# Designs tried in a protein design run: peptides against a protein of PDB entry 7PB4. Part 120

Target 1, 105 residues: chain A of PDB entry 7PB4
Amino acid sequence: KMLNIKEYKEKLLSTLGEFLEDHFPLPDRSVKKKKKNIQESSVNLITLHEMLEILINRLFDVPHDPYVKISDSFWPPYVELLLRNGIALRHPEDPTRIRLEAFHQ
Target 2, 218 residues: chain B of PDB entry 7PB4
Amino acid sequence: DALQMAVGYFEKGPIKASQNKDKTLEKHLKTVENVAWKNGLASEEIDILLNIALSGKFGNAVNTRILKCMIPATVISEDSVVKAVSWLCVGKCSGSTKVLFYRWLVAMFDFIDRKEQINLLYGFFFASLQDDALCPYVCHLLYLLTKKENVKPFRVRKLLDLQAKMGMQPHLQALLSLYKFFAPALISVSLPVRKKIYFKNSENLWKTALLAVKQRNR

## One batch from the design tools (peptide; made by RFdiffusion4, then SolubleMPNN)

Design b2_p8_8_s2 (from b2_p8_8, 7 letters changed)
Fold by OpenDDE base, seed 1:
Structure b2_p8_8_s2 (fold): chain B 105 residues (1-105), chain C 218 residues (1-218), chain A 8 residues (1-8)
Amino acid sequence: as target 1 above (105 residues)
Amino acid sequence: as target 2 above (218 residues)
Amino acid sequence: MTLRLLIE
């Protein structure tokens, strides 16, 4: 039963991965190599696919507290995208935490 | 330079020691406004001030005034726009600020130096169509951004669904007509041939300022 | 429904 869930998860993530990369790519921050002084916070942003993977993993690993804390690696447009489309929900008491909406209901 | 001092004030925040914080704020804000409307702002100044206006660092009234004076001397950096969109999604700005930003983005579209990264944000803008307050301006923005590769079956369905919900809105019709132009096979519905594309508030707040910018850069 | 909205 656990193997089937993992396989389903992988298949879902794989199928979503191509779509998400094509339609919601990260902006290329690499262009500003030259000007030294802008301490652009070198926070490595994760892909939308990776974000979803984190949310899915949390749902399976900790179903009683399926919330993930929004980190600096979470690109705000991705968070907003997930929330607006009902893919994720904010914690009612802590807006810095989000969970994957259980689509199975 | 008075402008540099004003920008520095907004960037660093109010120095604790000033008893008249409000007077100082107003002075610097007026400095920015005066320079912006007379001469425009440098791309670096717009980068700093635009982020400040959308970050929630200051109150809505201040943010609105800053955003209204984001007038370029020459160009706006695409990076500034990408960062701004990120700030909008953080949710620290008001709904009115979001509307104003999209109005600004449409108004200033031709002054943005590059469009490659903005085009990558197409999906995010498209997702904002569901916001009734943003929809007219987002449609206009999408009308400016849409390429053939952006016209996908799922987006066509979403636009048709939105039209079913909101009715035959002129801004939606304009965008759908463009979609039909790029991909006629995806849109079987007969669209009324409108001779004139109409977007809400076609007269932007910056019309006079933009004319002046164009004249200076000729 | 919601993931469908993104994929659909």
Scores: peptide ipSAE 0.035, ipTM 0.855, DockQ to the pose 0.124
Fold by OpenDDE base, seed 2:
Structure b2_p8_8_s2 (fold): chain B 105 residues (1-105), chain C 218 residues (1-218), chain A 8 residues (1-8)
Amino acid sequence: as target 1 above (105 residues)
Amino acid sequence: as target 2 above (218 residues)
Amino acid sequence: MTLRLLIE
C-alpha cells in the first residue's frame, strides 16, 4: 500500500511538473545588484512543483500534523494559487501554515 | 526635494515620536499626488510606492490614494509589476485595492517597459478569473497579454465553464473571441459577431493623465 | 478534484 502511494505520488508529481513549469514558471528575477547595503537576502524561491512535493511529503510523513510552515522560499503567488484552487488550506489557528487538501477527504 | 522626502517617509514608515502623524502623512501624500498628476513619477518612485500600496503597511484609504497616483513620467518597470503581483497575493490588501490594481495595470499596460516577465504571469492572471470582482478587469488584461501560445484547451474549457456560470458577459466574450481567433479549432461554439469589444470601465481613472504623459514623451 | 482542475 505504501509503495503504491509513493509511486502514485511520483507519477503525479512528474505529470504535474511539466505542466507547472510551462504555465506557472518563476519570473526571472534579474536581481539588479543595486549596491545598496540592504541585505535583501536573496531568498531562493522554490518552484511550484517543489512546493507541492513538500506538501505531499508532509501529508504522508506526518499525517497527524500535515501542515507546512510557509517560508520565505514560498512565492506568494504560488501560495495563493494553491489556496484559491482548494489544493491547499491554511491552518485554522495559524495562517502561516498550510496543508494539502485533496487527500483529507 | 519634497518628493524624495515624501517617498522616504512612506518607505521608512512613520517616525513614532511625531504627535502630528496624520498631518505629516497627509502632507507627504499630497506631495506625491501633486507630482504624479503634474509630471508623473520616475520608475524608481513607482517601484517603491507601488509595493507600499500593496504591502498593507498603511490603511486602505492611504493605499488607494497611493495606487491612484502611480502615474509614470516615462515608463514603469516590469519588475515593479512582478513584485506588485507578489504583494497582491500575500492578502494584506483589500479587495477594492486588488480591483484598483488590475484597473491600473490595464491602464498603464503600454507604459510597462518590457513584457517578457509579465507574460510569464499569464497563468496567475488567468487563475484570478474566478474572482467575480476581478473577472472583468482580468479579462481585459488577458486580452492585452494573450498570445497564440497561451491558448490551450484547458483554458478554453475554463472560460466556457465560467461563461456557463456567469452568463455571456461582454468582457468574457471579448477574450473568447480572441481565443477563437488564435485557435479556431478549440472553440466550436458560435460566438456572436460583436463589432465592438466592450470592457468595463473603458474610461479609466487615468485617461487625462495618460494623455499628458504621451504628449510629454513625444 | 481540485488538482484535477489544474491538470485537465
Scores: peptide ipSAE 0.036, ipTM 0.865, DockQ to the pose 0.149; fails the geometry check
Fold by OpenDDE base, seed 5:
Parts: C-alpha cells; structure tokens; sequence
Structure b2_p8_8_s2 (fold): chain B 105 residues (1-105), chain C 218 residues (1-218), chain A 8 residues (1-8)
C-alpha cells in the first residue's frame, strides 16, 4: 500500500511538474542588487512544484495535522493560485497555514 | 526635494509621535499627486510607491490615491509590476484596489520597459478571469499579452465556459477572436465578425496624463 | 477534479 502511494505521488509530481514549469514559471529575480535599501529579503523562492511536494508530503507524513506554515519562500501568487482553484485550503483559525485539499475522487 | 521627502515618508511610515499625523500624510500625498500629474514620476519612485499602495501599509483611501498617481515620467520597470502582482495575491488590498491596478496596468502597458517577465505571469492573469469584477480588464490585458504559444486547448475551453456563464461579452469576444486568429483549429465556434474591438475604457482616468507623458518623451 | 482543471 505504501509503495503504491509513493509511486502515485511521484507520478503526480512528475506530471504536474512539466505543466507547472511551462505555465507558471517563477519570475527571474535577476534584478541586479543596485540600490541597497530595499531589504528585498534574499529569500529564495521555491517552485510551484516544490510547494506542492511539501503539501503532499505533509498530508502523508502528518495526516492529523496536514497544514504547512507559509514561509517567505512561498511566492504569494502561487499560494493564491492554489487557494483560488481549491487545491489548497487555509487553516480556519490561522491564515498563515495551508493544507492540500483532499481530492475526493 | 519635497517629492523625496514625501516618498521617504511613505517608505518609512508615519512616525508614531507626530501629533499631526493626518495633516502630514495629506501634505505628502498632495506633493506626490502634484508632481505625478505635472511631470510624472521616476521609475524608482513608482517602484517604491506602487509597492506601498498594494502592501496594505496604509488605508484603502490612501492606497487608491497613490495608485491613481502612478504616472511615469518616462518608463515603468517590469520588476515593479511583478512585485505589484505579488502584492495583489497577498490579499491585503481591497477588491477596488485590484480593479484599479488592472486598469492602471492596461493604461500604462506601453510605458513598461520590458514585458518578458510580465509574459511569464500570463497564467496568473488568466486565472483572474474568473473574478467578475476583474474580468473585463483582465481580458484587455490578456489581449495585449497573448502570443500564439499562450493559446492552449485548456484556455480555449475555459474562455468558452466563461462565455457560456456570462454571455457574449465584448471583452471576452475580443480575446476569443484573438485566440481564433492564432489557433483557428481550436475554436470551431463561429465568432461574429466584429469590426471594432471594444474594451471598457480603462485609460480614461489617465488620458490627460498619458497625453502629457507622450508629449514630453517625443 | 480541481487539479484537473489546472492541467486540462
């Protein structure tokens, strides 16, 4: 049973990965650090694929608390995309936490 | 410089100890408004103020006024636009601010220095078509951004579904017509031959200012 | 169904 879940997870992530990279790429932050002052937090943004992987892993690893805390590495448009499309849900009491929506087949 | 002081005020935020916070805010806001409408703002000033307007740092009334005066002297940086889109997704700005932003983006589209990064946001803009308040302006933006590579079967289906839901809206028909132009095989539906593409005049708010900008940059 | 809407 666990092997089938892992395989399904990998297949899902691989299939989604290509699509997400093509249609929802990260903006190139290659804007050269000219002026010092805006503390653009040098936080490395993760891909939408990586974000989904984190959410899926949390669901499997901690099914009783499947929520992930939104970090600075989470690009806000990705978070909004997941929420708007019903792929993820915010925690009812903590808007900084999101979980993968159970795709009830 | 009065403008630099005003921008600095908005960037640093109100000093807690000032008894006349509202008067100071209004003074600086008027300074920004006056310069923006008269001369336009530098790209760096727009970068700072646009982010402030969308970050939720100030109230909706202030944010609206700042956004309305985001008039370039010459160009707008695409990076500023990308950052702005990120703020829209944080959910700290009002629905009216989002509408105003898309109107602004359409109106100022030609003044954006580069569009490569904005084109990468195509999917995010397309997802915003589901918002009834944003839909007319997003259609206009997508009309400006759409390339052949963006025309995919799933997007065609979504547009047709949207048309079925809301009816044959002029802005939606304009976008569908463009899609049919790039990929006629994907759209089997006969679209009425509209001689004139009609979008809601989002630029009307800045019409006078934009004319002045074009005259200065000739 | 929801992921399908993104992929389709």
Amino acid sequence: as target 1 above (105 residues)
Amino acid sequence: as target 2 above (218 residues)
Amino acid sequence: MTLRLLIE
Scores: peptide ipSAE 0.033, ipTM 0.811, DockQ to the pose 0.121
Fold by OpenDDE base, seed 3:
Structure b2_p8_8_s2 (fold): chain B 105 residues (1-105), chain C 218 residues (1-218), chain A 8 residues (1-8)
Amino acid sequence: as target 1 above (105 residues)
Amino acid sequence: as target 2 above (218 residues)
Amino acid sequence: MTLRLLIE
């Protein structure tokens, strides 16, 4: 049962990954190179695929607390996309935490 | 100069101790407004002020006024737009501010220096079509951005679903017509050949200012 | 279902 879930997860992530990369790519970081001084915190943004992977993993690893804290690596448009489409939900008491919506219920 | 002081005020925020916070705010806001409407703002100034307007640092009234005076002297940096979209998604700005931003983005579209990164945001803009308040302006933006590669079956379905929900709106019709142009096989529905693309003449709040910018850059 | 709606 766990293997089937893992395989399903991988297949889902793979299928979603291609779609998400094509339609919701990260903006190219290329603009950061030239001007030295703006300490724009080089926050490494993660891909939407990676974000989903984190959420899915949390749901499976810690089902009683499936919430992930929104970090600076979470690009706000991705967070909003997940929330607007009902893919993720905010924690009712902590808006800085989100979970994957259990689609199987 | 007065503009640098004003921009610096908005960037650093109000110093806690001043009893005349509102007067100081108004003074700096008027300075920005005056320069923006007379001469336009530098790309760097727009970058700073646009982010401030959308970050929720100030109240809605102030944010609205700042956004209304985001008039370029020459160009707007594409990076500023990308950052702005990020701020919109943080949810610290009002719905009215979001509408105003999309109106601004459409109005200033030709003054944005590059479109490559904005084109990458196509999916995010498309997702905003479901917002009834944003839909007319987002359709206009998408009309400006849409390339053949953006026309996908799932997006066609979504547009047709929106049309079924809200009726044949001129802005939806315009976008659908463009989609049909790029991918006629995906749209079997006979669209009335409207010779004129009607996006709501949103009285371009910036019409006069934009004419002035074009004249200065000529 | 919603994830499927994004993919389909």
Scores: peptide ipSAE 0.035, ipTM 0.859, DockQ to the pose 0.118; fails the geometry check

Design b2_p8_8_s3 (from b2_p8_8, 7 letters changed)
Fold by OpenDDE base, seed 3:
Structure b2_p8_8_s3 (fold): chain B 105 residues (1-105), chain C 218 residues (1-218), chain A 8 residues (1-8)
Amino acid sequence: as target 1 above (105 residues)
Amino acid sequence: as target 2 above (218 residues)
Amino acid sequence: MQLRLLIE
């Protein structure tokens, strides 16, 4: 039976989640709560899996505007990883917005 | 303290009112360089200056000079390295700065106090292998970081693909040999028995400085 | 699919 779109999405996210958790875990930034170093961006970073989930969800939920605004929770190396590998694409007029490219092929 | 003033200058940025901004910058940069090469820098100083060098706050020439003098007195904080990596892909640093950073990271690897968080960045470093300029240094870094749990089939495939593309490079062979050691079943290809592992370590910019650091800490 | 390349 062909998995419906929802089931396929869930399976994809699950598979990606397991892979990304094993191979691209987030560094634990929580350790620095104690030292008042000014530059500790109090911003909670999201995992690469969560980032992909956001992008995938946006594509499915709002297909006519599939772009997501890059927030401070987006770790720049992950953003760059997605862009360099052609998984994501920046908005042509707004570089602060990205979309999932993989599904637009 | 001259060093504290210099570090403070880089943290706060140039004071708008000084007509001689370049002279002041040079003075403080020389102060940092002199102390770093003579005595090494404290972990806190490295934390501050490394962040500045990679943040794009200053020009490439200044960033390069700062990065070249990131010599520890005793240890480098793992947190400083993690922060540095967070800046690498923001697009504010040049390709040459990225190369220099990886060279620095390899050179200073033994002086980093902990490796747990750096090991979590394994996947990120591995993804950087596709950059031809970074590849030799990233291979060396991965050689230092690789544990059995990092050796996965997809990474083996990627390394073999890189080898097919780039040829049998010494740095790739070294990493593949380590992978084969941890997971011989994943690598069916016969690797040449190399008696010596060759990385571009002969050109370590910090060799003399590191020897001095080791001597001071004995 | 570029995503496949990441997970393979």
Scores: peptide ipSAE 0.034, ipTM 0.686, DockQ to the pose 0.122
Fold by OpenDDE base, seed 4:
Structure b2_p8_8_s3 (fold): chain B 105 residues (1-105), chain C 218 residues (1-218), chain A 8 residues (1-8)
Amino acid sequence: as target 1 above (105 residues)
Amino acid sequence: as target 2 above (218 residues)
Amino acid sequence: MQLRLLIE
């Protein structure tokens, strides 16, 4: 059972990774963000891939509480995309928490 | 206000008990259309109606009519566009609606208040290039959005592959020329020097309305 | 199924 879960996780991440790498490449780490002083809350937005990875990892690591708190690093359009596509679900009592939808139901 | 009632109707959806659902729908739709073409819509109204048009809440005919009257009085909120794109990703709207949306987006591009978040959606738009129906309009949109940082080797490859598949399309050539401008080292292929960039006139549907908007905002 | 639709 554990092997199947790991394999599934890897396959899911790989499949998503390929798709997201083609369409949402990781920003080249090399662009030294010149510290322009504007205190715009330097919240580093994570990629959609990273967001999905977090959700997947949480589901596998903590299946009894698979919810992830939406941080400032979560770009709202990505959150909305996941929710609207049924990839993720909001916690019924806490809208700041989302989980990956179990596809095997 | 008749417009507020109309927008509210679309937002809340048809009340089950109304015997004449179609007549009511048509009435409100006409109200929105009349105001939009005459005066334009407020950003808040566009926010609501644009999302409705792309959410799949109503039929394609209704969605099309709503989308056609998404004419701003002054500006369109970037947030509205971002939300709209998210709906496109869900795939609840028809192909024709998607085409119309991209036409709209190109036509209304200058009226969008900010572009920072839209630029972050570059990948989403680029992914839509593979759709033959969307490709001309997406190329135009990308032409407007493309920055040097967007020009990546994998995207160059994709564009060249598309060119190989589709032939030398004017819209694709325009985008490739821009890519070459930003990153000449990535594009070794000689592109024909086109003196004029030709995109499909997405503005034609809204030409009169856009002129009116520009005149009011001077 | 829904994830598949995004990838396909």
Scores: peptide ipSAE 0.029, ipTM 0.593, DockQ to the pose 0.119
Fold by OpenDDE base, seed 2:
Structure b2_p8_8_s3 (fold): chain B 105 residues (1-105), chain C 218 residues (1-218), chain A 8 residues (1-8)
Amino acid sequence: as target 1 above (105 residues)
Amino acid sequence: as target 2 above (218 residues)
Amino acid sequence: MQLRLLIE
């Protein structure tokens, strides 16, 4: 049963990955502007695919607390996209945490 | 320079400042507004102020006023637009601010220096079509951005579904017509031949300002 | 089901 879940997970991620990479690529933030000291926290944004992977992994790894804390690496429009389409849900008490909805049946 | 001082204030100023309580804020805001409408703003100034307007650093009223005066002297940096989009839906961004941003983006589209990175955001903009308040403006934006490579079967289906839900809206028809132009095999339905494309943004808030910008840059 | 809506 665990093998089937892992295989399903991998297949899902693979299928989604190709689609998401093609249709939701990250904009090149290559602003290599030089060292002036303003700590513009060059937060490396993750792909929508990676975001989904994190959510799926959390659901499988910690099913009793399947919520992921939104980090600075999460591009806010992607978070909103997931929430708006019902792919993810915000924690009722902590809006900084989200979970994958599709598997909580 | 008064403008530099004003921009500096917004960049370094207090978090969650209220317009009604701060005479200094109002003074600086008026300075920005006056310069923007008279002469336009430099790309660097727009970069800073646009980011501030969408970051949630100030109240909605202030952010709205800043956004309304994001008028370029010459060009807008594509990077500024990408950064602005990244702030969408962060915190308490109101629906009205989102609408205003898309209206602004459409209005200022020709003044953006490059489109390569904006085109990468096509999927994000397309996903926003389901928002009824945004849909007319997003359709207009997509009409400007759409290339043949963006016309995919799943997007065609989504547009047709939206049409089924919302009816034959002029802005949807315009976008569908463009899709049919690029990929006629994907759209089997007959579209009404409209001689004139109508988008809701026909009454551009910035029309007068943009005419002035064009005249100065000729 | 909802993930399918993004892909389909």
Scores: peptide ipSAE 0.033, ipTM 0.680, DockQ to the pose 0.120
Fold by OpenDDE base, seed 1:
Structure b2_p8_8_s3 (fold): chain B 105 residues (1-105), chain C 218 residues (1-218), chain A 8 residues (1-8)
Amino acid sequence: as target 1 above (105 residues)
Amino acid sequence: as target 2 above (218 residues)
Amino acid sequence: MQLRLLIE
């Protein structure tokens, strides 16, 4: 049973990865190092694929609390994309937490 | 000097010591508005102020006024637009601000220095078509951005579904017609041949200002 | 179903 879930997860991530890379690439922060001290907090943004991977992993690893806290690495447009398309849901009491929507229920 | 002080105020926030915070805010806001409408703003000033307007640092009324005066002297940096889009989804700006931003983006599209990174946001913009308030402006934006490589079967399906839900909207028809132009095999439905493409609010809030900018840059 | 809508 665990092997089937793992295989399914990998297949899902692989299929989604190809699609997401083609259609939802991250904007390149060309941080031209102009020296001005703008501590632009170089927050490393993760890909939409990586975001989904985190959500899927959380669902499988901690099914009783499948929520992931939104970090600074989560590009807000991607979060919104997931929410608007019903792929993810916000925690009813904590809007900083999101979970993958159970597609199979 | 006055403009720099005003921009600095919005960037750094109100200094605690000012007894009349509202008066100071209004003064600086008027300074920005006056310069923007008369001469336009430098790309650096737009970068700062656009982020402030969308960050939720100030109230909706202030944000709206700032956004309305984001008029370039010459160009708008693509990076500023990308950063702005990131703020739109943080949930700190109002729905009206989002609408205004898309209107602004369409109006200022030709003044953006490059489109490479904005084109990467195509999928995000496309997803925003589901928002009824944004849909007309997003269609217009997509009409400006769409390349052949963006026209995919799943997007065609989504547009047709949207048309089924919302009816035959002029802005949606315009986008579908463009899709059919790039990929006629994907769109089997007959689209009415419209001689003129009409987008909602073709007369944008910045029409007069943009004409002035174009005249100064000739 | 909704993920399919993004992919299909």
Scores: peptide ipSAE 0.033, ipTM 0.679, DockQ to the pose 0.118

